# Ledger of designs, part 278: peptides against a protein of PDB entry 4GMN

Target 1, 375 residues: chain A of PDB entry 4GMN
Amino acid sequence: RYANITLLALVTLASIGTDFQETLVKGNQGSRESPISAADEEWNGFDDADGDAMDVDQKSSSGEDQEEDYEEIDVKEDDEDDDDDSITSEMQADMERVVGADGTDDGDLEDLPTLRELIQTAVPQLIRLSNLPIDSDESLTIQSHALSALNNISWTISCLEFANGENANIHNAWYPTAKKIWRKTILPILEADSADLKLATQVTSLAWAVARVLHGETPTDGNPHRKFISLYHSSKQQAGGNSNSIEEPEDPFQGLGVKCIGVVGSLAHDPAPIEVNREVGVFLVTLLRQSNNVPPAEIVEALNQLFDIYGDEELACDKEVFWKDGFLKHLEEFLPKMRTLTKGIDKRTQPELRTRADEALLNLGRFVQYKKKHA

## One batch from the design tools (peptide; made by RFdiffusion4, then SolubleMPNN)

Design b2_p27_3_s1 (from b2_p27_3, 20 letters changed)
Fold by OpenDDE base, seed 4:
Structure b2_p27_3_s1 (fold): chain B 375 residues (1-375), chain A 27 residues (1-27)
Amino acid sequence: as target 1 above (375 residues)
Amino acid sequence: SRLEYERRVSRRENEKNLEESLRSLKE
C-alpha cells in the first residue's frame, strides 16, 4: 500500500517533469514568430566572417519529376478535446514566465512557485528515494522511478538557456540542487559498480542532464569521467557477447554510448581540470579514429562535444590539449570518413540521424577551417 | 537547433521513462 502510493507519486512527478518540458516547448514556439528551421541553426561558435560561399555547383541532375499525386489524405483532425488536465494553470503560468523572464541574478523563484516547489521540495525527496538501500525488487523499483523523475526534471531544466545571464534565477536555484543530485544520487550509483545496464542507462541519462548545466563545474571527486568512459567500453563489450539483444533503443540517440559521450563531453568543458579535459578529448578523438566500429549517433555526439569543448581558442584546453595533442590532424583525417558515414545513412529510414549527421559534417568542415586559420 | 534536438531527445527519454513507470504500476 505505501509502496504503491510512493510509486504513484513518483510517476506523477515524472509526468509533471515531462509536462513542464512540453509547456516550455509550446511557450518558446509562441514567442518565436518564425520557426527557425532546424537547418538554419548552424553552430556559430566560430566567426564565419570570410564566408566565401563555395558555389557547390549542384548540377541539378534532372531526375524526372514523377509527380506522384500524393492524394492529400484529409486526416480529419478529430478535435478530441483531450482535456489534458495534466498541465495545471499554475504550471503553464510558470513556464510562460520562464520563457519571458529577464534573468535576475537572485536565485529567487518567487515568480515561479511551481518550479520552486519542484526544485526545493520534490527533488530533495527524489534524491532520498534514489539513494535508498536496495534490499528488494520494490526498493529497486522505487529507485528507478525516482531516477526517472529526477531525469525528467533535470532534462527539462537543462533545456533552458543559461548563456548570457538568461534564466539566471532558475540557474542559481538549480545549481546547488544539481550538485546535490550529482553527489548524492549519481556518484553513489556509479561507485556501486552495478552490472545492471538499465540502472546504468538511467543514471547516465540523469548525469548528462545534470552535467549539461554544471559543465566543467561538475564535481570531479572520484574522476567520474573515467567511470563513464569505462561504462562506455563495458557496454560495448556486453553488446558483443550476449546474443540477447538488449533492444538497441529505436532512437539511435537514446543509446547508452551516446549518453556516456554526452556526459563526458559536458564534464570536459571549462573550467574542468586540464587532465580531465585531455582524457575526455583523447577518448572522443579515439572514437573518430575508430569510427568504423562506432555507431553513427555516437560519432555525431562526439563531434558536437568536441566542437563545444574546443570551439573557444581563448580557453586553456585549446592550447594545452587541442593543439598540444594534435587533435586538428585527427579531425581533418576524419572529415572524408564523416562524409562517407553521413552519405551511408538512409534518409528514409533514419531521417533524424541523417539530418544530425549532415549538420555535424557541415560543422566539422567549418571547425577544421576555423582551426586551420587560427593555427 | 541543437537545443531543439536536445529537447526532442529529452522529451522522448521522458516519455519512455514515463511509459516504463506506468507499466511497472500495472504489474
Scores: peptide ipSAE 0.025, ipTM 0.678, DockQ to the pose 0.808
Fold by OpenDDE base, seed 1:
Structure b2_p27_3_s1 (fold): chain B 375 residues (1-375), chain A 27 residues (1-27)
Amino acid sequence: as target 1 above (375 residues)
Amino acid sequence: SRLEYERRVSRRENEKNLEESLRSLKE
């Protein structure tokens, strides 16, 4: 009886997360009434806008850079797990910890009461429910539903634009909560090294949604990128051996391989440690080199991740990884393979996959040209 | 756009997870 009520509540939260996504998508469509043709959303990093270089005379005013030594207050989250057996007090303390943890001014969500309640009230409870001791089929079911609800909420938030300070209030409210999901839900499940492919898929989906907001600021403790790379390889070995149709998801972009690529790509963004970036970059470039054995959707995702990670020449990873490890050569050598791959996708049977492959091919050509100009 | 695609991927994942959750409640 209690289990069924909990399950119903979790399904309701998962539904609210989905309905909220539809509301946000409709709201953001209203502000961009400019009919930018779906073809003209170029990856904005490579618009050679012939901006007239006004010779702003660099008057070298030697402003003394007062390096304000921002003492990074290493707030040791002394996770005093006070074992207060009262579900309510722990939930309240976890709510206060999830809301206040990063000392970031709690994003003013007064205008978004549903989102506020999802972040502040629902998510802490879902984190707790995802961390229950697994001792029964009931606890496994609760965990799975909690992960589904967290996934739906996290994916909804990850579809907001946060560039240039857009939605900063939502970002600031979500950021500490996203880190808490990572540390308390995702990492423990990854450390448990479960052979459950369903659970691995759920946690990887959630990890991708969370990492799409946190990017390179995602906690690197325990090298989670290596676990997702390992999971990618393990998933490929299982698909090759047993004719047990793990039904390849009808949507090629919903595959565990795509999700693993999405996670590790997101984790490798600046300011990720250069060695994390390198290991991910080498993994992604290796997929392109081995493209004959890689699903087209995974190639599309790997390309998109490579463009996002290495699109800015001012980032440390451009010099220390992209140029140093010779990635440009591998991208150039992949161009003719990508043309063949894209042309091989039937527009009638797989229209979305074809459209995304055509886009990725176009962007690959532009990216290679850009990097050659800036060499 | 890439964002519209990511929203569609997210939406499909949300719908799938909801449908799976609803199935698990009926069993």
Scores: peptide ipSAE 0.023, ipTM 0.661, DockQ to the pose 0.832
Fold by OpenDDE base, seed 2:
Formats: structure tokens, C-alpha cells, sequence
Structure b2_p27_3_s1 (fold): chain B 375 residues (1-375), chain A 27 residues (1-27)
């Protein structure tokens, strides 16, 4: 009885986290992207499609425009009008305030009561539930649902713009809670070294969402980047041996490998210790060098992480890692391989993977040109 | 469990592989 009420509450909190995300997406993007339907689906990322357009100031050198005929992929929006009006009027009002608020620097959520209760009341309970002793299948189920709820909340918050002091009140309220999730939930589960790949995937997804906000300020205690790199390689070794089809997620970007790359990439951002940045950067560049044996989605994620980590030439990691360890040469040598990889993806069977690979290829070309100009 | 042992062995191999990769980029 108490377990079922707890599970229902956890599913409800996971749903609220998803609904809040959908409202953020609808508020920022006037585009009808289809609602992620199932309240039971753990939201595993937002496609930051609009943000990662590096404003590479295209000084017009008149290179011959090879008009590659962009066939307009008519994405038929199947309008499944599942009018699940699950968004409370209070959540909608909080969202309208988030979209419209000039970010006050105070971590005061007085004007965001739903988000305040989510961060201050719900998340501390979810952290407690995720730390229960695993002594029964019931305790394992409670942990899984608590992780899913933490994941959805953390992902939703990680999709807010925090650059240039935007949403500073939310950032300041979330930041200590995000560190608490990391120290109390993520790190203990990661240290327990469970053979459960489902649990490892859940904790890695949560770690990515948390690390997307904390970046290089993520607690470095116990070298978590090495644990995620080790998890990445361990996941590759296990997939080859046991025919226990953990069904490769239908979405290539939901794979444990991609999530591990996303976590370690985020952990390597400034102000991460230079040695953490170096170890991650070498890991990512090594994936590109070994690309013949790496899934395309992991290559896309590894490229995006490399752009984000090394995009700013004023950062210490640019001089002390990128230039010093010769990463530009490896990126330049990877360009023809990336073109071949991208062209090998069937637009009909994997349209999203192809689109993200085309984008990552374009950005790789721009990034290599940028770095050559600033050498 | 046997799986926990295999994972611990795999972690040590992965740490070693990362160190080897770091050396191979410096050479």
C-alpha cells in the first residue's frame, strides 16, 4: 500500500518534470514539436537544435557555392491530439514568468511557486528515495522511479538558458540542489559498481542533466569522469558478449555510450581542472580516431562536446590542452571520415541521425577553419 | 558477483587504455 502510493507519487513527479519541459519547449519554440507521449518515458535529452549554431562570423570569402540540393524532408507531423491538459494553470503561469522574466540575480523563487516546491520539497525526497538500501525488488523499483523523476526534473532545468545571467534566480536555486543530487545520488550509485546496466543508464542520464548545469563546477571527488569513461568502455565490451538484448534504444542518441560522452564532455568545461579536461579531450579525440568502430550518434555527441569545450580560445584548456596536445590535426584528419560517415546514414531510415550528423559535419568544417585562423 | 569482478577488471583495463591513449597523443 505505502509502496504503491510512493510509486504513484514518483510517476506523478516524473510526469510534472516532463510537462514542465514540454511547456518550456512550446514557450521558447513556437514550433509544434510532438509531445513526448508516455509519462513512463524517462526524458533523456533535449535537442539543442537552435543554440549550437556557432556564430562563426562568416566574412564572405566568395567560395563557389556548390548548391547541394537540400530535399525538404516533409516531416509529417502526425497530429495525435492527445490533449492531456496535464499542465496545471500554476505551471503555465510559472513558465510564462520564466520566458518573460528579466533574470533577477537573487536565487529567490517567490514568483515561481511550482518550481520552488519542485526544487525545495520534491527533489530532497527523491534524493532520499534514490539512496534507500537495496534489499528488495520494491526498493529497486522505488530507486528507479526516484531516478526517473530526478532525471526529468534535472533535464528540464538543464534546458533553460543560463548564459549571460538569464534565469539566474532558477540557476541559483538549482545549483546547490544539483550538487546534492551529484554527491548523494549519482556518485554513490556510480561507486557501488552495480552490474545493472538499466541503473547505470538511468544514473548516467541523470548525471548528464546535472552536469549540463554544473559543467566544470561538478564535484571532482573520486574522479567521476574516469568512472564514466570506464562505464563507456565496459558497456561496449558487454554488448558484444551477452545476447541479453538490452534493446538498443530505437533512438541512437539514447544509448549509454552517448550519455557517457555527454556527461564527460560537460564535466570537462571550464572551470574543470586541466587534467580532467585533458583526459576527457583525449578520450573524445580517440573516439574520432577509432571512428570505424564507434556508432555515428556517439561521434556526433563527441564532436559537439569538443566544440563546446574548445570553442572559446580565451579558456586555459584551449592553450594547455587543445593546442598543446595537437587536437586540430586530429579534427582536420577526421573531416573526410565524417563526410563519409554522414553520407552513409540513410535519410529515410534514420532522418534525425542524418540531420544531426550533417550539422556536426558542417560545424566541424567551421570549427577547423576557425581554429586555423586563430592558430 | 562474477559480473562485479568482470566490471572491476574492465575499469582497470579502461583506465590503462586511457593512459595509453594519452601517451599515444603525446608521441
Amino acid sequence: as target 1 above (375 residues)
Amino acid sequence: SRLEYERRVSRRENEKNLEESLRSLKE
Scores: peptide ipSAE 0.017, ipTM 0.531, DockQ to the pose 0.017
Fold by OpenDDE base, seed 3:
Structure b2_p27_3_s1 (fold): chain B 375 residues (1-375), chain A 27 residues (1-27)
Amino acid sequence: as target 1 above (375 residues)
Amino acid sequence: SRLEYERRVSRRENEKNLEESLRSLKE
């Protein structure tokens, strides 16, 4: 009886976390005038203000116009206004304020009461539930549900913009709670060295969501990056041996390998210890060198993490790791492999993976060119 | 966009976690 009530409460909190995300997505679509197509978000790290437009002489090779009639699949937006009564008017008002707030206000979450209660009241209880002694299937179920709720909340918050002082009030409220999730939930589970791949996937997902906000300020105690690298390698060894294919998630980007890369990439950002950055950078570059045996989604994630970590030349990791360990050469040598990999992805069967690979390929070309100019 | 991708990843993960949670409540 008490367990079922606790489980229902945890599912409800996980649902609220998802509903917040949906409301945030809808609100952010309404505030952006034109849908910046997913193709138009170029990696902005290279504002080359020096307008020497190299005239790339487009030699017009007159290849024959095979008009492949792209049947415009009229995706009928069935505007089923499912008034999903799940989103409270208070929750919607909080998310509308988050999306509309240009304010660098370092202030309290006074104007965000639902988000405040989620962070200050709900999350500390979820952390406690995730730390229950595992002595029964019931306690394991409670832990799994607590992790799911923490994951949904943490991912939703991690989708807010915090650059340039945006949402500073939310960042400041979340930051100590995120560190508490890391220290009290993530680290103890990672230290238990469980062979449970389900639990490992749940904790790695949560770790990625938390690390996307904390970045290099994530607590480095116990070298968590090495634990996630080890988990990455262990997951690959298990997938190769047992014909019990844990059904690779239908979504290539939901794989444990992608999640491990996302975590360690996020952990390696400034102000991470330079040795943590090096170990992660070497891991990521090694994946590119071994790309023939690496899923395309993991390559895309590894590239994106490398661009974020080493995009700023003013950071200590640029001189001490990127240049010192010769990463540019490995990225340049990977360009032709990435072109082949990207072209090998079928647009019809894997449209998202193809789009993300095309973007990562474009950004890789630009990144290599940038780093060559600044050599 | 990268943000849109991250939101899609998060959404699908949240949906999966909810489905698993709802399944475990029925057992």
Scores: peptide ipSAE 0.026, ipTM 0.687, DockQ to the pose 0.813

Design b2_p27_3_s2 (from b2_p27_3, 21 letters changed)
Fold by OpenDDE base, seed 2:
Structure b2_p27_3_s2 (fold): chain B 375 residues (1-375), chain A 27 residues (1-27)
Amino acid sequence: as target 1 above (375 residues)
Amino acid sequence: SRQEYLRRVTRRENEQSLQESLETLKK
């Protein structure tokens, strides 16, 4: 009885975390009626002030590209207006404030009572529940649900913009809690070295959400990046052997491999220790070198992480890792392989993966060109 | 944009996590 009430409360908190995200997405779409030009798809690190639009002279190589009849697949956006009336008027008001307020630097959440209660009241209890001794199937179930609720809350918060001091109040309130999740939930589960791939996937998803906010300020105690790299390799070895294939998630980007890459990439951002950055950078570049045996979604995530980590030339990791370890050569050598990989993705069966691969290919070309100019 | 992608990834993570939670409650 008490367990079922606890489980229901945990599922309710997980639902609230999801609904809060949907409200953030909808609120930020409403403010985007300004035509965001196709330029906002550019990797933001290339704002060189020199407005010389390089006329890419498209030398028309007259390839007789057969007019494949583009059947307009009328993607009916089933606007299933799931009017999930679950968004409380208070949550909507909190979201309108998050989207509309010039975030005051004060870590005060007085104007965000729902978010305050989630961070200050709910999350500490979820951390406690995720840290229960596993002595029964009931305790394992409680842990899983607590991880799910922490995941949803952490992912939702990680979708807020914190660059340039935006949402500083939320960042300042979340930051100590995020470190507590890392130290009290994530690290103990990673150290338990459980053969449970479901639990490993849940904790890795949570770790990615937390690390997307903490970045290089994520606690380095116990070298967690090496544990996630080890988990990446272990997951690949297990998928090859046992016919208990955890069904590869239908979404290529939900795979444990992608999640591991997302975590370690986030951990490697400045101000991460240079040796942590190097170990992660070498891991990511090694995936590109071994790309024939790596899922396309993991390549896309590895590229995106490399662009974020090494996009700023002012950072110590640019000189001490990127240039010193010769990463540009590996990226340039990978460019033709990425073109082949991207072209090999069927647009009909994997439209999102293809779109993300096309974007990553474009950004790889730009990144290589940028780094060559700044060599 | 990358931000839009991260939002979609986060949405799917939340939906999957919620679905797993609901499936566990049904057992």
Scores: peptide ipSAE 0.064, ipTM 0.748, DockQ to the pose 0.823
Fold by OpenDDE base, seed 3:
Structure b2_p27_3_s2 (fold): chain B 375 residues (1-375), chain A 27 residues (1-27)
Amino acid sequence: as target 1 above (375 residues)
Amino acid sequence: SRQEYLRRVTRRENEQSLQESLETLKK
């Protein structure tokens, strides 16, 4: 009886985390009049204002315009006004405030009561439930549901913009809680070295969400990046042997490999220790070198992580890792392989994977050119 | 956009996590 009530409460918190994300997405779409098309978040490098427009006279080689008639699939958004009464008026009001507020730096959430209660009241209880001794299937179930709820909340918060001091109040309120999730939930589970791939996937998803906010300020105690790299390799060894048991997620981006890459990439950002950055950078570049045996979604994630980690030339990791370890050469040598990989993805069967691979290919070209200019 | 990708990943993670939670509650 008590377990079922606890499980119901945990499922409800996980649902609230999902509904909160949906509300956040709707709120962000309303404030940004310009649909930033999925194509327009190109890595632009640093805008050097003084870039003389080299008129590259690309001579028009008159290749025959095969007008492939892109039938604009008019996705009729059936506005089924499913009044999903799940979104409380308070949650909606909190999301409208998050989208419109100049963030205060005080970490005060007085104006965000729902988010405040999630962070201050719910999350600390979820952390406690995730730390219960595992002595029964019931305790394992409670842990899984607590991890689920923590995952949903953490991912939702990680989708807020925190760059340039945006949402600083939310960032400052979440940051100590995120560190607590890391230290009290993630690290103990990673240290238990469980052969449970389900638990490993859940904790890795949560770790990615948390690390997307903490970045290089994620606690380095116990070398968590090495644990996730080890988990990546272990997951590949198991998948090669037992093709029958791990249903590869239908979504290529939901794979444990992608999640591991996302975590370690996030952990390697400044101000991460240079050795942590190096180990992660070498891991990511090694995936590109071994790309023939790496799923395309993992390559896309590895590229995106490399661009984020090494995009800024003013960071110590640029000189001490990127240039010192010769990463540019490996990225340049990977360009032809990435073109082949991207072209090999069927747009009809895997449209999202193709779009993300096309974006990553474009960004790889730009990134290599940028780094060559700043060599 | 990368933000849109991360939102989609997050949504699917949340949906999967919720579904697993609901299935576990039914047992």
Scores: peptide ipSAE 0.064, ipTM 0.747, DockQ to the pose 0.858
Fold by OpenDDE base, seed 5:
Structure b2_p27_3_s2 (fold): chain B 375 residues (1-375), chain A 27 residues (1-27)
Amino acid sequence: as target 1 above (375 residues)
Amino acid sequence: SRQEYLRRVTRRENEQSLQESLETLKK
């Protein structure tokens, strides 16, 4: 009886986390009047200061390269009008405020009562439930549901803009809680070294969501980046053997490998220790060098992480790692391989993977050119 | 955008996590 009430509460919190995210996504889509095609968003890490638009003088060599119509992936939102009125009017009002709020510097969540209760009341209980001794299938189920709820909440919050002091009140409220999730939930599970790939996937997803907010300020105690790199390698060894491998998720971007890359990439951002940055950077560049045996989605994520980590030339990691360890050469040598990899993805069967690979290829070309200009 | 991509990935993560949770409640 108590267990069922606890499970229902955990599922409800997980649902709230999901619905909250949908509202944030819809709110941000509605505010962008101009359909900037997803293809035209330049990688924002290049300082726009020198308005030398790279006039790529595309010398029109009149090759009849068929303009492959980028079919707008009309993601038919199947408006399954599941009017699951699961979001209270108060939760919706909190979300509308989060999407529309010019971040008032007042670190109080007074105007966001639902989000305040979620962070201050619900999350501490979820952390407690995720740390229960695993002595039964019931305790394992409670842990899994607590991790799911923490995942959904953490991912939703990680989708808020925190640049330029936006949502500073939410950031300031979340930041200590995110560190608590890391220290009390993520680290203990990673240290238990469980052979449970499901649990490893759940904790890695949560770790990615948390690390997307904490970045290089994520606690470095116990070298968590090495644990996720080890988990990446271990996951690849297990997939080759027994048919009880967790079915690789149908979505290539939901794979444990992608999640591991996302975590370690996020952990390597400034102000991460230079040795943490180096170990992650070497790991990511090594994936590109071994690309023949790496899933395309992991290559896309590894490239994106490399762009984010090493996009700013003012950061210590640019000089001490990127240039010192010769990463530019490896990226340049990878360009022709990336072109081949991207062209090998069937647009019909894997449209999203192809689109993301095309974007990553374009950004790789731009990134290599940028770094060559600033050498 | 990459941000929009991350939001879509995040949505799928949440949906999958919720679905797994709901399936566990049905057993």
Scores: peptide ipSAE 0.059, ipTM 0.740, DockQ to the pose 0.818
Fold by OpenDDE base, seed 4:
Formats: C-alpha cells, sequence, structure tokens
Structure b2_p27_3_s2 (fold): chain B 375 residues (1-375), chain A 27 residues (1-27)
C-alpha cells in the first residue's frame, strides 16, 4: 500500500516535470514572433565575417513531380476540448513568468511558487528515495521512479537559458540542489558499479541534465568523467558480446553512448580542471578518429561538445589543451569523414539524425576555419 | 537550434521515463 502510493506520487512528479517542459516550450514559442527554423540557429561562437557562400550547386534533378493528388482528408477536428487538466493554472502561470522574467539575482522564487515547491520540497525527497538501500525489487522500482522524476525536472530546468544572467533566480535556486543531486544521487549510483545498464542509462541521463547547468563547476570528486568514459566503453563491449538486443533506442540520440558524451562534454567546460578537460577532449577527439566504428549520433554529440568546450579562445583550455594537444589537425582530418558520414544518413528513414549531422558538419567546417584564423 | 534539439531530447526522455513509470504501475 505505501509503496503503491509512493510510486503513484513519483509518477505524478515525473508527469509534472514533463508538463512543465511542454509549457516552457509553448511559452517560448509565444515570445518568439517568427518561428526561426531550427536550421537557422547555427553555432554563433565565431564571427561569420567572410560569408563566402559556397555555391552548393543545387543540381535540380528534375524528378518528375508525380502530383499524387493527396485527397485532403478533411479530418474534422472535433474540438473535443479535452481539458487536459494536467497543467494547473498555477503551473502555467509559473512557466509564463519563467519565460518572461528578467530574473533577479537573489535566487528567490517568490514569484514562482510551483517551481519553488518542486525544487525545495519535492526534489530533496526524490534525492532521498533515489539513495535508499536497494534490498528488494520494490526498492529498485522506487529508485527508478525517483530517478525518472529527477531526470524530468532536471532536464526541464536545464532547458532554461542561464547565459547573461537570464533566469538568475531559478539558476541560483537550482544550483545548490543540482550539486546535491550530483553528490547524493549520481555519485553513489556510479560508485556502486552496477552491471544494470538500465540504471546506468537513467543515472547518466540525469547526470547530463544536471551537468548542463553545473558545467565545469560540477564536483570533480572521484573523477566522475572517467566513470562516464568507462561506462561508455563498457556499454560498447556489452553491445558487441551479448546478442541480447538491448533494443538500441529507436532514437539514436537516446543511446547511452550519446548520454555519456553529453555528460563528459558538459563536465569539461570552464572552469573544469585542465586535466579533466584534457581527458575529455582526448576522449572526444579519439571518437572522431575512430568514427568508422562510432554511431553517427555519438559523433554529432561529440562534435557539439567539442565546439562548446573549445569555442572560446580566451579560455585556458584553448591554449593548454586544444592547441597544445593538436586538436585542430584531428578536426580538419575528420571533415571529409564527416561529409561522408552525413551523406550516408538516409533523410527518409532518419530525418532528425540527418538534420543534426548536416548542422554538425556545417559547424565543423566553420569551427575549423575559425581556429585556423586564430592559430 | 541545439537548444531546441536538447529540448526535444529532453521531451523524449521525459515521455519514455513517464511511460516506463506508467507501465510499472499497471503491473
Amino acid sequence: as target 1 above (375 residues)
Amino acid sequence: SRQEYLRRVTRRENEQSLQESLETLKK
């Protein structure tokens, strides 16, 4: 009985975390006048000064337009106002404020009562539940659901803009809680060295969400980046040996490998210790060198992490790692491989992967050009 | 954008996590 109530409460908190994300997405769409296509937001970490538009010779292959007269099935939208009462008016009002608020630095969430209660009341309980002694299948289930709820909340918060002091109140409220999740949930699970790939995937997803806010300020105690690198390699070894199809997630970007790359990339940002940055940078560059055996989604994530980590020449990691360890050469040598890889992705079967690979290829070309100008 | 991609990844993670949670409650 108590277990079922706890599970229901955890599922409800996980649902709330999802609903907040949906509301944030809707609110952010309302503030943007024009739907800037997802394609137009290129990596702007380098000056696009010399826009020599490479004339992509659009060979108009005049494929015969077979006008298949798709009969407009007039799907009568029966406006069943399914009052999806899942989002409370208070939650909606909080999310509208999050999208519009020039956040004061005080870390006070007085104006965001639902988010405040989520961070201050719910999350500490979820941390406790995720860190209970595992002695039964029931305790494993509770841990999994607590991790799920923490994941949903952490990911939702990690989708807020915190650059330039935006949402500073939320950042300041979340930051100590994020560190607490890291120290009390993520690290203990990583230290338990469980062969459970499901648990490893859940904790790695949560770790990525948390590390997307903490970046290089993520606690380096116990070298967590090495644990995630080890997990990456271990996951590849298990996939090769056991014909137990752990069904690769239908979404290539939901793979444990991508999540591991996302975590370690996030951990390597300034002000991370230079040796942490180096170890991660070498790992990421090594994936590019071994790209023939690496899933395209992992390559895309590894590139994006490399751009974020090494996009700023004023950072110590640029001089001490990027230039010193000769990363530019490896990126330049990878350009033709990335073009081949990207072209090999079928747009029809994997449209998202192709779009993300095309973007990463474009950014790689620009990044290499940028770094060559600043050499 | 990368941010929009991360939001989509996050949404799918949340939806999958929720679905797994709901399936566990049905057992």
Scores: peptide ipSAE 0.063, ipTM 0.744, DockQ to the pose 0.816

